Peptides against a protein of PDB entry 6RO1. Designs and how they scored, part 61

Target 1, 216 residues: chain A of PDB entry 6RO1
Amino acid sequence: LGKEIEEYIHKPKYCLPFLQPGRLVKVKNEGDDFGWGVVVNFSKKSNVKPNSGELDPLYVVEVLLRCSKESLKNSATEAAKPAKPDEKGEMQVVPVLVHLLSAISSVRLYIPKDLRPVDNRQSVLKSIQEVQKRFPDGIPLLDPIDDMGIQDQGLKKVIQKVEAFEHRMYSHPLHNDPNLETVYTLCEKKAQIAIDIKSAKRELKKARTVLQMDEL

## One batch from the design tools (peptide; aimed at target 1 P17 Q20 S106)

Design b2_p28_8_s3 (made by RFdiffusion4, then SolubleMPNN; from b2_p28_8, 12 letters changed)
Fold by OpenDDE base, seed 1:
Structure b2_p28_8_s3 (fold): chain B 216 residues (1-216), chain A 28 residues (1-28)
Amino acid sequence: as target 1 above (216 residues)
Amino acid sequence: DEELEKIREEGEKLEEELLKKGKLYIIK
């Protein structure tokens, strides 16, 4: 279900308007999970091979991502790799195809104007980490329907199915299926995350719409 | 690119709407 929602939100027609500088986004590339990064800018890739029959323009978003130091040495020819959990890593501006965005946050950071200095890029990592501390249950997401304005009936049906499933799980505690504990724990975690996001949104709504990092 | 500029302008309007809804969080 989360993947089905992702298939809508990463479409250029829906996400591009929200890719402002400083927007928090989550990036996944195949087996590589970069986690949360910060949008720098986006552009249209002109070199669509005319022979691909792909009428749809490709879009690239430059995202500040925490990369492994090893991947930086070969940055001219090799794709950036995510930093290991125990690695400090280094924040790099990485060009990412828009369809690799797995989530878009309602959070927007102020970013340094010049991202060439390492210290300026690393300061953004500190900001991301502070946001993550403020939202222990997860960084708040843009609502695909209410915030992103996605009117696709397919998405609405997916969300309705999720809500109905959640409601059924809460109304009918399937006490007896051990495989349900894993699904239930995942659904409880998701529901708790949704409640916590709603609570966090309420707390933040009471807070100034512009939060200082020191107030986090 | 004129199309990209239109998208950016749309984005700014959407940011204002998010702000009005109290859903936008800007962190300094």
Scores: peptide ipSAE 0.574, ipTM 0.941, DockQ to the pose 0.700
OpenDDE base, seeds 2, 3, 4, 5: peptide ipSAE 0.566, 0.569, 0.569, 0.572; ipTM 0.938, 0.939, 0.938, 0.941; seed 5 fails the geometry check

Design b2_p28_8_s4 (made by RFdiffusion4, then SolubleMPNN; from b2_p28_8, 11 letters changed)
Fold by OpenDDE base, seed 4:
Structure b2_p28_8_s4 (fold): chain B 216 residues (1-216), chain A 28 residues (1-28)
Amino acid sequence: as target 1 above (216 residues)
Amino acid sequence: DEELEEIKKKGEELEKELLEKGKLYDIK
């Protein structure tokens, strides 16, 4: 369900108005998770070959991301890679296609006007870390319906299913069955939540004609 | 690009609304 929400929020028509300088965003490129970064600016990609079959213009977002120092040496020829968990890394301005944004925060940071100095870029990392300390349960997200104004009925149905699932999970009197407390570690609860979300998605998929399934 | 300027203008309007609702956090 989280991935289905991502498919809506990364669309240019919805996210571009919220990509102001300093906006916190998550970036994921295939297997590479960069985590939280900060928007610098966005632009329309002029070199969209007319033959790409994509009728919609592509947009590029410049994002300050924590990158591996090894990947920076080859930055002229290779895509930047995320810093390893045990690596300090270096903050770099990385051009990212808008569809690689996995989340958009309600948080905005003040960023230095000149990001050429390393110290200015690294100061932004300190600010991100401070925000993460203030929000131990996670950095707050923009609401796709109430804040981003997405009116798509498909998204509304996805959100309703998430809410119904969460409500059932919290309303299950796990408190009254002494035998259930012993079996489900927090990790198993998360795994079961993921399975139940996947099953709820399958039930939605069964209720929709095969033609609507290709759009999800 | 006129389209980009219109998007930015819309963004500024939406940002003001979100600030008024207390949904945005501007952290220095």
Scores: peptide ipSAE 0.432, ipTM 0.891, DockQ to the pose 0.787
OpenDDE base, seeds 1, 2, 3, 5: peptide ipSAE 0.427, 0.408, 0.421, 0.426; ipTM 0.888, 0.881, 0.886, 0.889; seed 2 fails the geometry check

## One batch from the design tools (peptide; aimed at target 1 S106 R108)

Design b2_p29_1 (made by RFdiffusion4)
Pose (drawn by RFdiffusion4):
Structure b2_p29_1 (pose): chain A 194 residues (1-46, 58-67, 79-216), chain P 29 residues (1-29)
Amino acid sequence: LGKEIEEYIHKPKYCLPFLQPGRLVKVKNEGDDFGWGVVVNFSKKSLYVVEVLLRCAAKPAKPDEKGEMQVVPVLVHLLSAISSVRLYIPKDLRPVDNRQSVLKSIQEVQKRFPDGIPLLDPIDDMGIQDQGLKKVIQKVEAFEHRMYSHPLHNDPNLETVYTLCEKKAQIAIDIKSAKRELKKARTVLQMDEL
Amino acid sequence: HDVHVLTDEEMEELKKEVEEEEKKLEEKE
């Protein structure tokens, strides 16, 4: 569901109008993410590209690392979430100190909103009048309710058990696909003709 | 990598727009 919502937000017809300098954006590509960042401007490429400050062809910052902000161009279809907040940015972003200042400014924004950095309502704000997105948002609130209700959500060992579950779940996916091709390969193809 | 530098006009517009959005967030609280 989460990824499905991103695809609607990826549509440039819907998200480009809200990519004003200083807008907070979360970006993820093929798995790894850079946390949150701030946009500077955007233009066409070659698809659209926006230059965003992120924590880090570079890779994202690790959890233990304090991080160092760097501006990088990214494709628009790599934005996972967009916020209602537009934090002020310096005019000349070339200095390192200013880049750290922005990192500190967002640390203060995250404090002002411990419930989470507010996101744009894709319908009330972004204007996605598509009916499919309605049923998606409904399933999200319902499954989030189911998640926090699960006895395991609060358990500190949840991440320890969740990984063993993820591993056991992937092994099972292999067995399914492997058996699927085996039922095909083991099949005699010309028996219906006969 | 060349960093884009904002003009004075763009900075004046940016400050006004940020202040309007902060007020909208406060009204929602």

Design b2_p29_1_s1 (made by RFdiffusion4, then SolubleMPNN; from b2_p29_1, 12 letters changed)
Fold by OpenDDE base, seed 2:
Structure b2_p29_1_s1 (fold): chain B 216 residues (1-216), chain A 29 residues (1-29)
Amino acid sequence: as target 1 above (216 residues)
Amino acid sequence: LEITVFSDEEVEKLKKEIEENEEKLKEKE
């Protein structure tokens, strides 16, 4: 049932609007489970199907994932591998095909603007771990119908079946955990600070532009 | 509802950046 939902949500027509920088996503590639990572950006690549000559656009999302240090040494030739459970690992920006996204969270992290320094990438791991600690029953998922706006009747039928068995998947824990309201309130306050900073930076830029115009 | 989460470290950095920006604004007034 979870796989059936995945077949809908990983379609570019549904998921692309929600692949903003900072969005938590779960990445799985065959036998490799990377767990939760953070979207950095996405790109559209032109792919020509060899048999039909039809242009089938490939969507690649750059996701900050916890990778094994060993896989990084061989990064020139080998695909990134997930960190072992007992390994600290290293956060790396990994290009991932959109169909490898197994889940999309309602949670969006504030991420550093420069992810080139290792410390900035590792700070994002700390943030993911903090979110996981706050959501012991699992990181909240985007509702495919209510949040993603998917109107497909097939998906509605699947969700109705899943909700009958797994009430926990899309029930926004907002309604039942008083600790979640506190987390949301804290997140909103922090988000407001970020907005205020962005506003202040815009005002500073305007002030500098005026000063530069007066010096011209 | 989109939940935006900031780490405590990022919040402190942001507060410091705001404070520095406010000081720079005051120096220009």
Scores: peptide ipSAE 0.180, ipTM 0.608, DockQ to the pose 0.015
OpenDDE base, seeds 1, 3, 4, 5: peptide ipSAE 0.169, 0.015, 0.147, 0.138; ipTM 0.589, 0.324, 0.619, 0.566; seed 4 fails the geometry check

Design b2_p29_1_s2 (made by RFdiffusion4, then SolubleMPNN; from b2_p29_1, 11 letters changed)
Fold by OpenDDE base, seed 5:
Formats: structure tokens, sequence, C-alpha cells
Structure b2_p29_1_s2 (fold): chain B 216 residues (1-216), chain A 29 residues (1-29)
């Protein structure tokens, strides 16, 4: 179910408007989980499909990611690898295909204008770690429908199923399924709405705390 | 480093969502 949502979010038609500099994104490439990184920029590359001659544009996002220092020594020939859990690692700007974005956060950071100095890149890691401390339950995600404006009915059904089974609150109030008017379903819907209110109030409190820090 | 987790617009969206959900909760009581 979570993977089905990812298949919508990573589509260029939906995610490109949200790939602004400073946006937090999660990057996963096959078995390599880089975790949370920060968007630097994106570019469109012209690609021609070898079999059809059809123009298939590739979108590449440059993401500041925590990389293994060992992989950086071989950076001339090999792709960067994620830092090990016990490793400090080093923040590097890595070109990533847009379909490798597994999550997009509502969080946006100010980034240094010059990312060439190591200290400027490592300062962004400190900022990510500070965000993670403020969100012990996980970094907040963009809502695919309310924030990203995705109108796909298939996605709405997937989100409803995820909310029902995984108790992952995406900010969408459970659409009134008119067919579920049993007393039990009304009680479950009431309980879910109460959870949604509690979550939204928690997020609002976090949001206000951040706004208060922006005023400081 | 200024950390913007939520814009004022996002805060207003969350407030509206809370109000709508509270209204739905009251309609079910």
Amino acid sequence: as target 1 above (216 residues)
Amino acid sequence: LEIHIFSEEEVEKLKKEIEENEKKLEEKE
C-alpha cells in the first residue's frame, strides 16, 4: 500500500512543482537507502528511447545526501553509496532520477548558496537532524491530495485503505463512503476522525513552534 | 539556518481541516 502511493508521488507531473531548493526528500536506489536529503535543483534531460525513437524526458534532481566516505574516494568511477548507520558520513550533492524519490516532505530548509565548502554541506546535515528531533514519529509528508493536488480516484482509494489498515494518517479526512453506515463503521469513522483531529492539532502545534522560531 | 517546516498557508489549511473534522465529529454525536 505505501509503495502504491510512492508510484503516484514520484511521477514528474505531480512532484516537479514541489522540488524547490531546500525541500526535504527521501531517496532510495534499489537496496541503497540514503534516507532524508535536501533538494538543491532539478533539470530536464532529453532522452530518446532506443526502440521507438520517442522522446522520453528524464528528470534529474540534485539532492544533498549523506554518503559513505569510502564511496567518495571512488567517486570518479562509482556511484555514491549511503553512509552506514554508525558512520558520520559526508554530505554530497548527488544527481538522482526523480523516480528514485520515495517520499517528499512538507519541510523546506534554507540552504547555503555555496555548497562547495564541506562545512556548508555538513551544516545542512545538522539542520536535518534538528528536524528529525522535532518529529520523533517521522518527518511530515506532503499530502498527495491536499498539498500536491492529485485528483486520481485510484490514489484516494489507496490512501483510504492505508489509513484503515496502517493507521498512517495522511491529512485527508476519510471520504464519507456512504455505503458504510453501520453503527460499527460510524464508531470507527468517529474514532478515526478523533485520531485525525489529535494528529492535526499535534502538527499545528509543531507548525506554530516553527513559526515562532522564524520570528526569532 | 532558518527552518521552515510549515508556511502560514499550511497552518491555515491544518486549522480548516481541524474545524471540518470537529464539525464531522459533532454531526456523528
Scores: peptide ipSAE 0.048, ipTM 0.417, DockQ to the pose 0.022
OpenDDE base, seeds 1, 2, 3, 4: peptide ipSAE 0.007, 0.026, 0.032, 0.037; ipTM 0.233, 0.420, 0.424, 0.491; seed 3 fails the geometry check

Design b2_p29_1_s3 (made by RFdiffusion4, then SolubleMPNN; from b2_p29_1, 13 letters changed)
Fold by OpenDDE base, seed 1:
Order: structure tokens, then sequence, then C-alpha cells
Structure b2_p29_1_s3 (fold): chain B 216 residues (1-216), chain A 29 residues (1-29)
């Protein structure tokens, strides 16, 4: 059931609009489960199919993932590997093919603008852990139908089964959880603070410009 | 529905920045 949902959500036509910076996504690559990471950006790369010569665009999302330190030492030759369960690991920006996204959260994190410093990357891990703490039953998922706009009745039935059997929270059930409403209100307040900072900075810049004009 | 989440540390930093900006605006007014 989960795999069927994944087959829909990892399609570029559905997921790309939701791959904004800060979006929580779950990444699986073959046998490697990276767990939850954070979208940094995405890019479209032109690819030519060798057999048809047709342009098949590759969609690559850069995701901040918790990687093993061992894989980082060999990063020149080896693909990043997920951190071991007992390992702290290190957050790294990893290019991921969009089809490797196994889940997309309704949650977006505020991420540092500069992810070059290790401390900034590790701060994002703390934020992920805080989200996980707030959602002990699992990080909330985007609703494929209500949020992503996927029009498939079969998918709706699958989602209902997954919700019933796995107790997985999609964004719509979250509205019915009074405990979640408190989290939403807190998130909204935090979001408002971020908006206020941006507005204040713009106003400050305008004020400085006016002052400079008056000094001229 | 999209949920934007900030860490408590980020919130405190943001509040501090707002307060600092407000103080700077007040000094210029």
Amino acid sequence: as target 1 above (216 residues)
Amino acid sequence: MEITVFSDEEVEELKKRIEENEKELEKRE
C-alpha cells in the first residue's frame, strides 16, 4: 500500500510544486534509508535518452540528509550513505533524483541561508528532531489528494487503508487532532515572526535610503 | 495545508532580530 502511494507522489508532475526549500522529505536509495531530510533546492537537468534521442528531463532535488562520517571521507568516489542508527552522522547536501523521494511532509522548516558551515547544517538536524518530538506518531504527510491534487479514486482507497492500518497521519486528519491544532498555531506564530523580520528589514532599508537621500 | 516549523532557538533569534530592528527604526524616527 505504501509503495503504491510512493508511485504517485514521486512523479514530477505531482511532487515538484511541493519541493520548496525547507520541505521535509523522506529519501530512500536502493537499500539505503536516509530517513527524513530537508529540501534545499531542485533543478531540472536535460537528459537525452540514449535509445530514442528524446529529451527526458531529470529532476534532481538537493536534500540535506544525515550521512555517515565514513561515507563523507570517501565522498570523492562513493555515494553518500545514511548514518548508522547509533551514529550522530553529519548533515550533508546530497543531490537526489526525485523518484527516490518516498514521502513528502506537509512540514516546511526554516533553514539557514548559508549551509556551508557545519553548524548551520547540524542546526537543521536539531529542527528535524524537534519536529519528530512534536509528532510522536510520525511526521505529517502531504495529502496526495487534498494537498497534491492527485485525482485518483484508487489512490483515495489506498490512503484510507494506510491511515486505518498504519495510523499514518496525512494533513487532513491533522486538523481533527486538538493536540495538532496547538502545534499549528505555534507554527503559524513562528511563521509570522519570520514575516515580521522580513518586513522590518525592508522598512529599515527604506528608512536608510530616505536618510541617505536627506543627507544628500 | 503547509506547516512552517521553526526551532525554539530560531524563534528566539528571530524575536531578537525583530526587536533589534524595531529599536533601530525607533532611533531613526
Scores: peptide ipSAE 0.131, ipTM 0.549, DockQ to the pose 0.015
OpenDDE base, seeds 2, 3, 4, 5: peptide ipSAE 0.128, 0.118, 0.113, 0.111; ipTM 0.548, 0.535, 0.532, 0.509; seed 2 fails the geometry check

Design b2_p29_1_s4 (made by RFdiffusion4, then SolubleMPNN; from b2_p29_1, 13 letters changed)
Fold by OpenDDE base, seed 1:
Structure b2_p29_1_s4 (fold): chain B 216 residues (1-216), chain A 29 residues (1-29)
Amino acid sequence: as target 1 above (216 residues)
Amino acid sequence: MEITVFSDEEVKKLKEEIEKNEKKLEEKE
């Protein structure tokens, strides 16, 4: 049932609006499960189908993923591999085909503007781990119907079946877990801080602009 | 509903940045 939902959510027509920088996404490539990563950006690449000459756009999302250090050493020839459970790993920006997204979270992180420094990338891992700590039952998913606005009747039937078996998967965790109220309160407080930060940065930019104008 | 989450470290850094900038504004005033 989860796999059936994946077949909907990984479609570009549904997921692209939610692939904003900082969005938590789960990445799985064949046998490689990278777990939760963070969207950096996405791009549409023109692809020409070799047999038809038709334009088939490829959608690539750059995702910060926890990669094995071994795979990074061999990165000249090999695709990035997920970090083993017993290793620290390293956060890397990995280009991922959109159809390899197995889940999309309702959570969006603040990410550093410059991800070139290793420390900035590793700070994002700490943020993911903090989110995981706050959501012990799992990182919350976007509701395909309520959040993503998917109107497909087939998906609605799948979700109804899933909800019949797993009461909590898409139920906004808000309603029944006191720990979730705490997380939301923390998220709201952090969101408020983020608003204040953005406001302060805008005010600083205005002040700098005014100061620059006064120096002209 | 979208949930925006900041790490405590990021929040701290951003607060420190705000405070530094406020002090700089006050010093220029």
Scores: peptide ipSAE 0.244, ipTM 0.622, DockQ to the pose 0.015
OpenDDE base, seeds 2, 3, 4, 5: peptide ipSAE 0.056, 0.026, 0.131, 0.043; ipTM 0.386, 0.366, 0.552, 0.411

Design b2_p29_2 (made by RFdiffusion4)
Pose (drawn by RFdiffusion4):
Structure b2_p29_2 (pose): chain A 194 residues (1-46, 58-67, 79-216), chain P 29 residues (1-29)
Amino acid sequence: LGKEIEEYIHKPKYCLPFLQPGRLVKVKNEGDDFGWGVVVNFSKKSLYVVEVLLRCAAKPAKPDEKGEMQVVPVLVHLLSAISSVRLYIPKDLRPVDNRQSVLKSIQEVQKRFPDGIPLLDPIDDMGIQDQGLKKVIQKVEAFEHRMYSHPLHNDPNLETVYTLCEKKAQIAIDIKSAKRELKKARTVLQMDEL
Amino acid sequence: EEEEEEKEELEEELEELEEELEEEEEEKE
């Protein structure tokens, strides 16, 4: 569901109008993410590209690392979420100190909103009048309710058990696909003709 | 002067967002 919502938000017809300088954006590509960042401007490429400050062809910052902000161009279809907040940015972003200042400014924004950095309502704000997105958002709130209700959500060992479950779940996916091809390979193809 | 006006507009927008979220939390209670 989360990925499905991102696809609607990826549509440039819907998200480009809200990519004003200073907008907070979360970016993820093929798995790894850079947390949150701030946009500077955007233009076409070659698809659209926006230059965004992120925590880090570079890779994202690690959890233990304090991080160092760097501006990088990214494709628009790599934005996972867009916030309602537009934090002020310095005019000349070339200095390192200013880049750290922006990192500190967002640390203060995250504090002003412990419930989470507010996101744009894709319908009330972004204008996605598509009916499929309605049923998606409904399943999200319902599954989030199911998640927080699960006795394991609060358990500190949840991440320890969740990984063993993830591993055991992937091994099972292999067995399923492997058996699928085996039922095919083992099949005699010309028996219906006979 | 230009920098101060731009910063003040964004601070006002941020305060309006904080107030809207506080009103939504009170309505939920």

Design b2_p29_2_s1 (made by RFdiffusion4, then SolubleMPNN; from b2_p29_2, 10 letters changed)
Fold by OpenDDE base, seed 4:
Structure b2_p29_2_s1 (fold): chain B 216 residues (1-216), chain A 29 residues (1-29)
Amino acid sequence: as target 1 above (216 residues)
Amino acid sequence: DEEEKEKEKLEKELEELEKKRAEEKEKKE
């Protein structure tokens, strides 16, 4: 049932409007489950199907994902791999085909404007972990019907079955939680504070460096 | 709360460094 929902939500016609910067998404590539990451941006890439010559547009989303450090060392030759459960890993911006999105959250995080510094990327991991802590039953999912506006009757039937059997928290039950806005506001504030701390640390380091150079 | 306190501490330390930099610049003029 969950996989059947994935087959709908990962379609570009449905998910693209929701792939805004800061959107939490779950990425799965074959056997590699990256878990929850954060959308940075998306792009349309022209692809030509080798057999038909037809232009099939590929949609690529850049997602901040927790990657293994080993895979990053080999990133010139190998695709990034998910961090092991026991590994700290490193947050990297990974280009992901849109069809590899297994879930889309209703949650959006504030992301640093500059993701080049490691600490900015790692601050996003802390924000994800905070959201996970706030939602012990799982990060809330974007409702495919109510939020995404999918009118497919097949999907409606699947969702009805899932809601009956799986405690998958779609945003719909949470929209009635007056604390949801508060949780979002707290998560955004905490994310902003983490960014500001890092900005302050960078400015402090620059100021110290300038002072040290003037003392020499 | 702890992160906000850390932010405030860093902002104060930055302000002190900026003040020292300004004072040193004023002494060189």
Scores: peptide ipSAE 0.030, ipTM 0.629, DockQ to the pose 0.009
OpenDDE base, seeds 1, 2, 3, 5: peptide ipSAE 0.024, 0.025, 0.024, 0.025; ipTM 0.621, 0.592, 0.613, 0.541; seed 1 fails the geometry check

Design b2_p29_2_s2 (made by RFdiffusion4, then SolubleMPNN; from b2_p29_2, 10 letters changed)
Fold by OpenDDE base, seed 2:
Structure b2_p29_2_s2 (fold): chain B 216 residues (1-216), chain A 29 residues (1-29)
Amino acid sequence: as target 1 above (216 residues)
Amino acid sequence: SEEEAEKKKLEEELEKLEKELEEKKKELE
C-alpha cells in the first residue's frame, strides 16, 4: 500500500510544488536507502527520448543526504552511497531524480544559505535527528489528498485501505500542536545562531591575521 | 573588540535558546 501511494506522490505534476528548500524528503535508489534528507533546490533538464524525439523533461532535485565518506573520495563520476548505519557519514548535496523520492514530509527545516562548509551541512543532520527524536513513530508525511491536492480516484481508494498507522503519518500533528511549532521554531533559531557564531569566529580570525601581517 | 563582544552575545543567546528548547521538550513529554 505504501508503494502504491509512492507511485503517485513522486510524479512531478504532484510533488514539484512541495519541493521547496528545507522540505524533508526520503530518497531511495534501487538497493540504496539514504533515509531522510533535505531539499536544497530543484531543476528541470531537457531530455530527448532517443526513439521518438519527444522532449521528456527530467526533474532533478538537489537533496542534502547522509553519504558514506568513502563514496565522496571517489571521482565525481561515482554515485553517492548512503552512510552505513554504524557510520557517522557526511551530509552532501546530491542530485536526485524526482521519481526516486519515496516520501515527502510536511516538515520544512531551516537550511544554511552557504552549504559549502561541512559544518553547515552537518548542522542540518542535527536538525533532522531532532525531528526524528520528536516523532518516534516516524516523520509526518504530506497528505496526498489534503496537502498535495491529488484528485486521482485510484489514490483515494488506496488511502482508504491504508492501515490506521499509516493514516497517523498523514494526520499532521504539527498543525494541531502549538507546542510542536514552538519547538521547531526554536530549533531553527538555534541553527541560525550557531551559523552566525561560526561566521563571527571566522571574521575574528581574519581580522587577527591582518593585524599580525601589519605588525610584520 | 566589538567582534568579540558580538560573539559573546551570540553565545549567550544560543545558551538561552538551548534551555528554552529543553524546557519545551519536557512540556511535551
Scores: peptide ipSAE 0.022, ipTM 0.404, DockQ to the pose 0.023
OpenDDE base, seeds 1, 3, 4, 5: peptide ipSAE 0.020, 0.017, 0.016, 0.015; ipTM 0.448, 0.388, 0.425, 0.439; seed 3 fails the geometry check

Design b2_p29_2_s3 (made by RFdiffusion4, then SolubleMPNN; from b2_p29_2, 9 letters changed)
Fold by OpenDDE base, seed 3:
Structure b2_p29_2_s3 (fold): chain B 216 residues (1-216), chain A 29 residues (1-29)
Amino acid sequence: as target 1 above (216 residues)
Amino acid sequence: MEDEEEKKKLEEELEELLEKLKKEKEEKE
């Protein structure tokens, strides 16, 4: 359910107005979960669709993310990797495709004007951690309807189904049954796997399209 | 279409599981 909402919020037509400097965003790329970072800026890059020659704009957001120090040494040739759980890491400005934003917060932070000094970047990590301490149940999200103004009927139906499911779960006499938590976790895992399969199929289709172009 | 059908199947599986758990609880009382 939360991931069905993600498929809407990461669309440029919905999220771009909210990608202001200081906006908290969550970044996930396949198996790489960067967690919460802060928007620095965004850019529209001109791209040409390989099959039609039409302009297909790529949207890139620069996000200040906690990265592994090991990945930074290879930053000229390799993509940044998230800091390991036990690693302090280092805050780096990473160019991220907009579709890799898994969440957008209602919270905006003040960011230093100059992010070249390490200390200025690390100060933003402290600010993120302070926000996380203020919100133990999770950093507040933008409401896709009320805040983002998404009028898509598909999204409204998804939200209604989430709310109905949650209401049924909490009103059910077995709500406090440990078996219900297990079932819920299994349903979430199954839903996650279905989404991951769909994502992998899309990536495979894109990769095949690129390979066909390199052979022409 | 396929995503809505898979979602509907998941909802049906969940309802069947909730009904089984409800019956098991009623049998223990």
Scores: peptide ipSAE 0.006, ipTM 0.259, DockQ to the pose 0.015
OpenDDE base, seeds 1, 2, 4, 5: peptide ipSAE 0.011, 0.014, 0.005, 0.015; ipTM 0.325, 0.350, 0.279, 0.407; seeds 1, 2, 4, 5 fail the geometry check

Design b2_p29_2_s4 (made by RFdiffusion4, then SolubleMPNN; from b2_p29_2, 9 letters changed)
Fold by OpenDDE base, seed 3:
Structure b2_p29_2_s4 (fold): chain B 216 residues (1-216), chain A 29 residues (1-29)
Amino acid sequence: as target 1 above (216 residues)
Amino acid sequence: MEEEEEKKKLEEELEKLEEELKKKKEEEE
């Protein structure tokens, strides 16, 4: 079910409007799970299909990802690799094909204007970790219907099956504890408060930046 | 100053919700 939703959201038709700078996205490339990264920008590249001569546009998103330091040394010709679990890694801007996005968050971060300094890139990792700390049950996703506006009937049927399964699981006599609805409501409130705290922190940072510019 | 106070209030509200959520998870186990 979750994987079936991923097959819709990573389609350029649906996700491109949400790939603004600072959007949290999850990147997976085959066996390489980079986890959560931050969109820097995106580009449309014209590609010609080798067999048909038809123009097939490739969409590339530049994502700030936690990469292994080993992969960076070889970076002239080799694809970036995710940091090992025990490795600190380094945040790098990696060009990613849009279909490799496994998740898109409702959360948008503030990113530094200049990502050339290592410290500026690593500051974004700290911001991701702060978001993850606030969402122990997972970083909030964009709703594919309500947020992304996906009208696909296949997706609607998948979501209805998930909701019906959840309803059956939670309607089971062992889960009919009125505490569960309260837990969900608390999780939603927690999520909203965490977004609001982050918005306030971004506004405060903008205000401080403006004040520093007015003092120069 | 007002934004820092609002941020502090939101952090305190988040902490309370995290404690309530933790207690409820412990009651379900």
Scores: peptide ipSAE 0.022, ipTM 0.372, DockQ to the pose 0.036
OpenDDE base, seeds 1, 2, 4, 5: peptide ipSAE 0.014, 0.018, 0.016, 0.016; ipTM 0.400, 0.346, 0.409, 0.394

Design b2_p29_3 (made by RFdiffusion4)
Pose (drawn by RFdiffusion4):
Structure b2_p29_3 (pose): chain A 194 residues (1-46, 58-67, 79-216), chain P 29 residues (1-29)
Amino acid sequence: LGKEIEEYIHKPKYCLPFLQPGRLVKVKNEGDDFGWGVVVNFSKKSLYVVEVLLRCAAKPAKPDEKGEMQVVPVLVHLLSAISSVRLYIPKDLRPVDNRQSVLKSIQEVQKRFPDGIPLLDPIDDMGIQDQGLKKVIQKVEAFEHRMYSHPLHNDPNLETVYTLCEKKAQIAIDIKSAKRELKKARTVLQMDEL
Amino acid sequence: DFKPGEFVIETEENREEANKEYEEKMEEL
């Protein structure tokens, strides 16, 4: 569901109008993410590209690392979430100290909103009048309710058990696909003709 | 003169006002 909502938000017809300088954006590509960042401007490429400050062809910052902000161009279809907040940015972003100042400014925004950095309502704000997105958002609130209700959500060992479950779940996916092709390969193809 | 922690909350209802406030603040810098 989360990835489905991102696809609606990826549509440039819907998200480009809200990519003003200083907008907070979360980006993820093929798995790894850079946390949150701020946009500077955007333009066409070759698809659209926006230059965004992120925590880090570079890779994202690790959890233990304090991080160093760097501006990088990214494709628009790599934005996972867009916030309602537009934090102020310096005019000349070339200095390192200013880049650290922006990192500290967002650290203060995250504090002013411990419930999470507010996101744009894709319907009330972004204007996605598509009916499919309605049913998606409904399933999200319902499954989030199921998640926090699960006895394991609070358990500190949840991440330890969740990984063993993820591993056991992937091994099972292989068995399924492997058996699928086996049932096909093992099949005699011309028996119906006979 | 830049001060960390300042921002504007922008929605479809207040977008024009939020743009003006942001531009004015950028000029102050």

